# Designs tried in a protein design run: peptides against a protein of PDB entry 4KTY. Part 78

Target 1, 266 residues: chain A of PDB entry 4KTY
Amino acid sequence: YVLNDIGVIFYGEVNDIKTRSWSYGQFEDGILDTCLYVMDRAQMDLSGRGNPIKVSRVGSAMVNAKDDEGVLVGSWDNIYAYGVPPSAWTGSVDILLEYRSSENPVRYGQCWVFAGVFNTFLRCLGIPARIVTNYFSAHDNDANLQMDIFLEEDGNVNSKLTKDSVWNYHCWNEAWMTRPDLPVGFGGWQAVDSTPQENSDGMYRCGPASVQAIKHGHVCFQFDAPFVFAEVNSDLIYITAKKDGTHVVENVDATHIGKLIVTKQI

## One batch from the design tools (peptide; aimed at target 1 M147 N168)

Design b2_p30_8_s2 (made by RFdiffusion4, then SolubleMPNN; from b2_p30_8, 14 letters changed)
Fold by OpenDDE base, seed 5:
Structure b2_p30_8_s2 (fold): chain B 266 residues (1-266), chain A 30 residues (1-30)
Amino acid sequence: as target 1 above (266 residues)
Amino acid sequence: PLNWKEVNEHVWERLGPEPPPIPEEILRYE
């Protein structure tokens, strides 16, 4: 989880699993220097750079360009005229070296690109890391741990009221570390995500969230455990909006979100 | 505990029957 410089990222749909090769290149010339540069841009003090909790949290913020002119600009509009289409990237090295040389965010990324670059960053700094793919990954905008799907009386989705959404798949990272800031037993794998999804205490970042805590529903443990929990375990709540403005829960689907979670063996 | 089973240490699968399709209006694609 540190020494492997080539990996496989799972993507596609739950019924049609696909794999993509990704070159992490954490040992390539200039990559370590670039990772240090990223931490410099984040204005991390020297003491914090030795703490994997702080490093992974800062990394989750800095791998995306939001807030701090970090590494990657995300784009999902299928218009990539001012950069490289996300699908054209095959590894982290070109992205990181471009960022270091230009000192400007690199265009463009989507979840697997963010996860790939973040994986390089973590491994380069000696943090064991892997990429995780979640199929039917929820994006909860309201922090209520559920997907609120508002329906018209005819059964069609009311797009004006429905703000929550679900990705067919989403990639993020798990980083291995101790968590002395948490109760005993919640160290080990920590979910961290550099894809800009939600604001976490002033920045687009996510984690580290204890995987053990998530698995046992301990969403009160820092950082961003409620959001990560929702990504993998949200219920779909179908709510009919009546003509008189009354809302009625019609159905609850508790078995769809996080249908499959996959990571590479090595 | 969550409604998942561990297929192996790298694969988790949600338990339960096959749910109905998610409405396309809320389903996003990478």
Scores: peptide ipSAE 0.304, ipTM 0.856, DockQ to the pose 0.819
OpenDDE base, seeds 1, 2, 3, 4: peptide ipSAE 0.299, 0.285, 0.281, 0.042; ipTM 0.858, 0.852, 0.842, 0.554

Design b2_p30_8_s3 (made by RFdiffusion4, then SolubleMPNN; from b2_p30_8, 16 letters changed)
Fold by OpenDDE base, seed 5:
Structure b2_p30_8_s3 (fold): chain B 266 residues (1-266), chain A 30 residues (1-30)
Amino acid sequence: as target 1 above (266 residues)
Amino acid sequence: PLNWEEVNEHVWRRKGPEPEKIPEEILKYE
């Protein structure tokens, strides 16, 4: 999880799992310097750079360009006219070196690109890290741990009320570290995500969230545990919004979200 | 009855297209 410079990323659909190789290149010339540069751009003090909690949280913010002119600009419009299509990238090295050279965000990334670059960043700095793919990954935008789908009385979606969404798949990272800021037993793998999805205390970042905490439903533990929990455990709630303003739950699907979570074992 | 087609389209594709498909020709396998 540190020494391997080539990995596999899972994507596609739960019933049609696909894989691609990704070159992390954490030992390539200029990559360590670029990772240090990223931390410099984040204005991390020297004392914080030795703390994997702080490093991974800053990394989750800086690998995306939002807020801080970080590494990658995300795009999902399927045009990508002003840069490189996300699918064209095969590794982290070119992206990181371009960022270091231009000192401007690199276009474009989607979840696996963000995860690939973030994995390089973590491994380069000596933090054991892996990429995780979640199929049917929920995006809870109001932090209620549910995927609320609002319907009109005729069964059509009320787009004004329905704000939550689901990815067919989503990639993020898990980083290995101790968590002295949490109760005993919640160290180990921590979910961190550099794909800009939700604002976390003023920045588009996510984690570190204890995987053990998520597994045991401790969503009160920092950082961003409710969001990560929702990604893998949200129930789909179908709600009819009646004309009189009342809401009626029509159906609940507790098996759809987080159908499969996979990672390459090293 | 629920309009499942519209529900699925809205929920899964509301933000835009699904994550970009990776061309097979550029896929590298270990």
Scores: peptide ipSAE 0.048, ipTM 0.603, DockQ to the pose 0.035
OpenDDE base, seeds 1, 2, 3, 4: peptide ipSAE 0.019, 0.063, 0.017, 0.017; ipTM 0.462, 0.671, 0.590, 0.468; seeds 2, 3 fail the geometry check

Design b2_p30_8_s4 (made by RFdiffusion4, then SolubleMPNN; from b2_p30_8, 16 letters changed)
Fold by OpenDDE base, seed 4:
Structure b2_p30_8_s4 (fold): chain B 266 residues (1-266), chain A 30 residues (1-30)
Amino acid sequence: as target 1 above (266 residues)
Amino acid sequence: PLNWEEVNEHVWRRKGPESAEIPKEILRYE
């Protein structure tokens, strides 16, 4: 169990790794109350609040504002006029307390902010958690476990044929828990992500996905294993979209997605 | 292969230290 309330979040580029401090503040006044409030807002049954699988999944949904008026509103357009720029946050406490006080989603977050707040949430509720940064993190939008890059016949990229994308870096969380719902050996660290990226069975949430399962390619294991697998292991598939509508794979690059995954040692 | 240094430079130039999706237009195969 991680008791440190100050952490380090990795960001930047794979060849120029940067770090930022983040105050989780899981023991500060009002924070546990806020975490309970979050679960209340999620209308989470009391019986499930002791189950880290359910808690982490609910947390992944509720730390983002989508669907359920959760904690944080994401913004990536570099226009933060109606709130706080993501880079201005230094910890989870102000965000969570504002949420509790206002009872409205807090603006704004990006991946490390989501991960920071989510880390606080998990730790507050007794779930060991850490933040993970993945450089060249793929966003597989169509669940084919590939990062599709479509090219016109002239070699130019056609960005309209897929919503697949690559983050320069992406932060999410790993939460420690047993997984009795999975085969033996797939407990331990579970990937969970509160950054709203993809809809998972009706809500913007992600995980828990067994890190061991992902590591060994068991993408059939709940929850959201294909998406997490793709984040860290997608091949870049260069596909020429011909004028006649046919697609031809021109090249496959398996070397870049998930190039580096970094977390603070626990 | 992609020139990831160029890609990263482009991303940083446009978005700074914040996370950003790499523009698909610069994900060209060289």
Scores: peptide ipSAE 0.364, ipTM 0.820, DockQ to the pose 0.051
OpenDDE base, seeds 1, 2, 3, 5: peptide ipSAE 0.016, 0.021, 0.342, 0.025; ipTM 0.479, 0.638, 0.831, 0.594

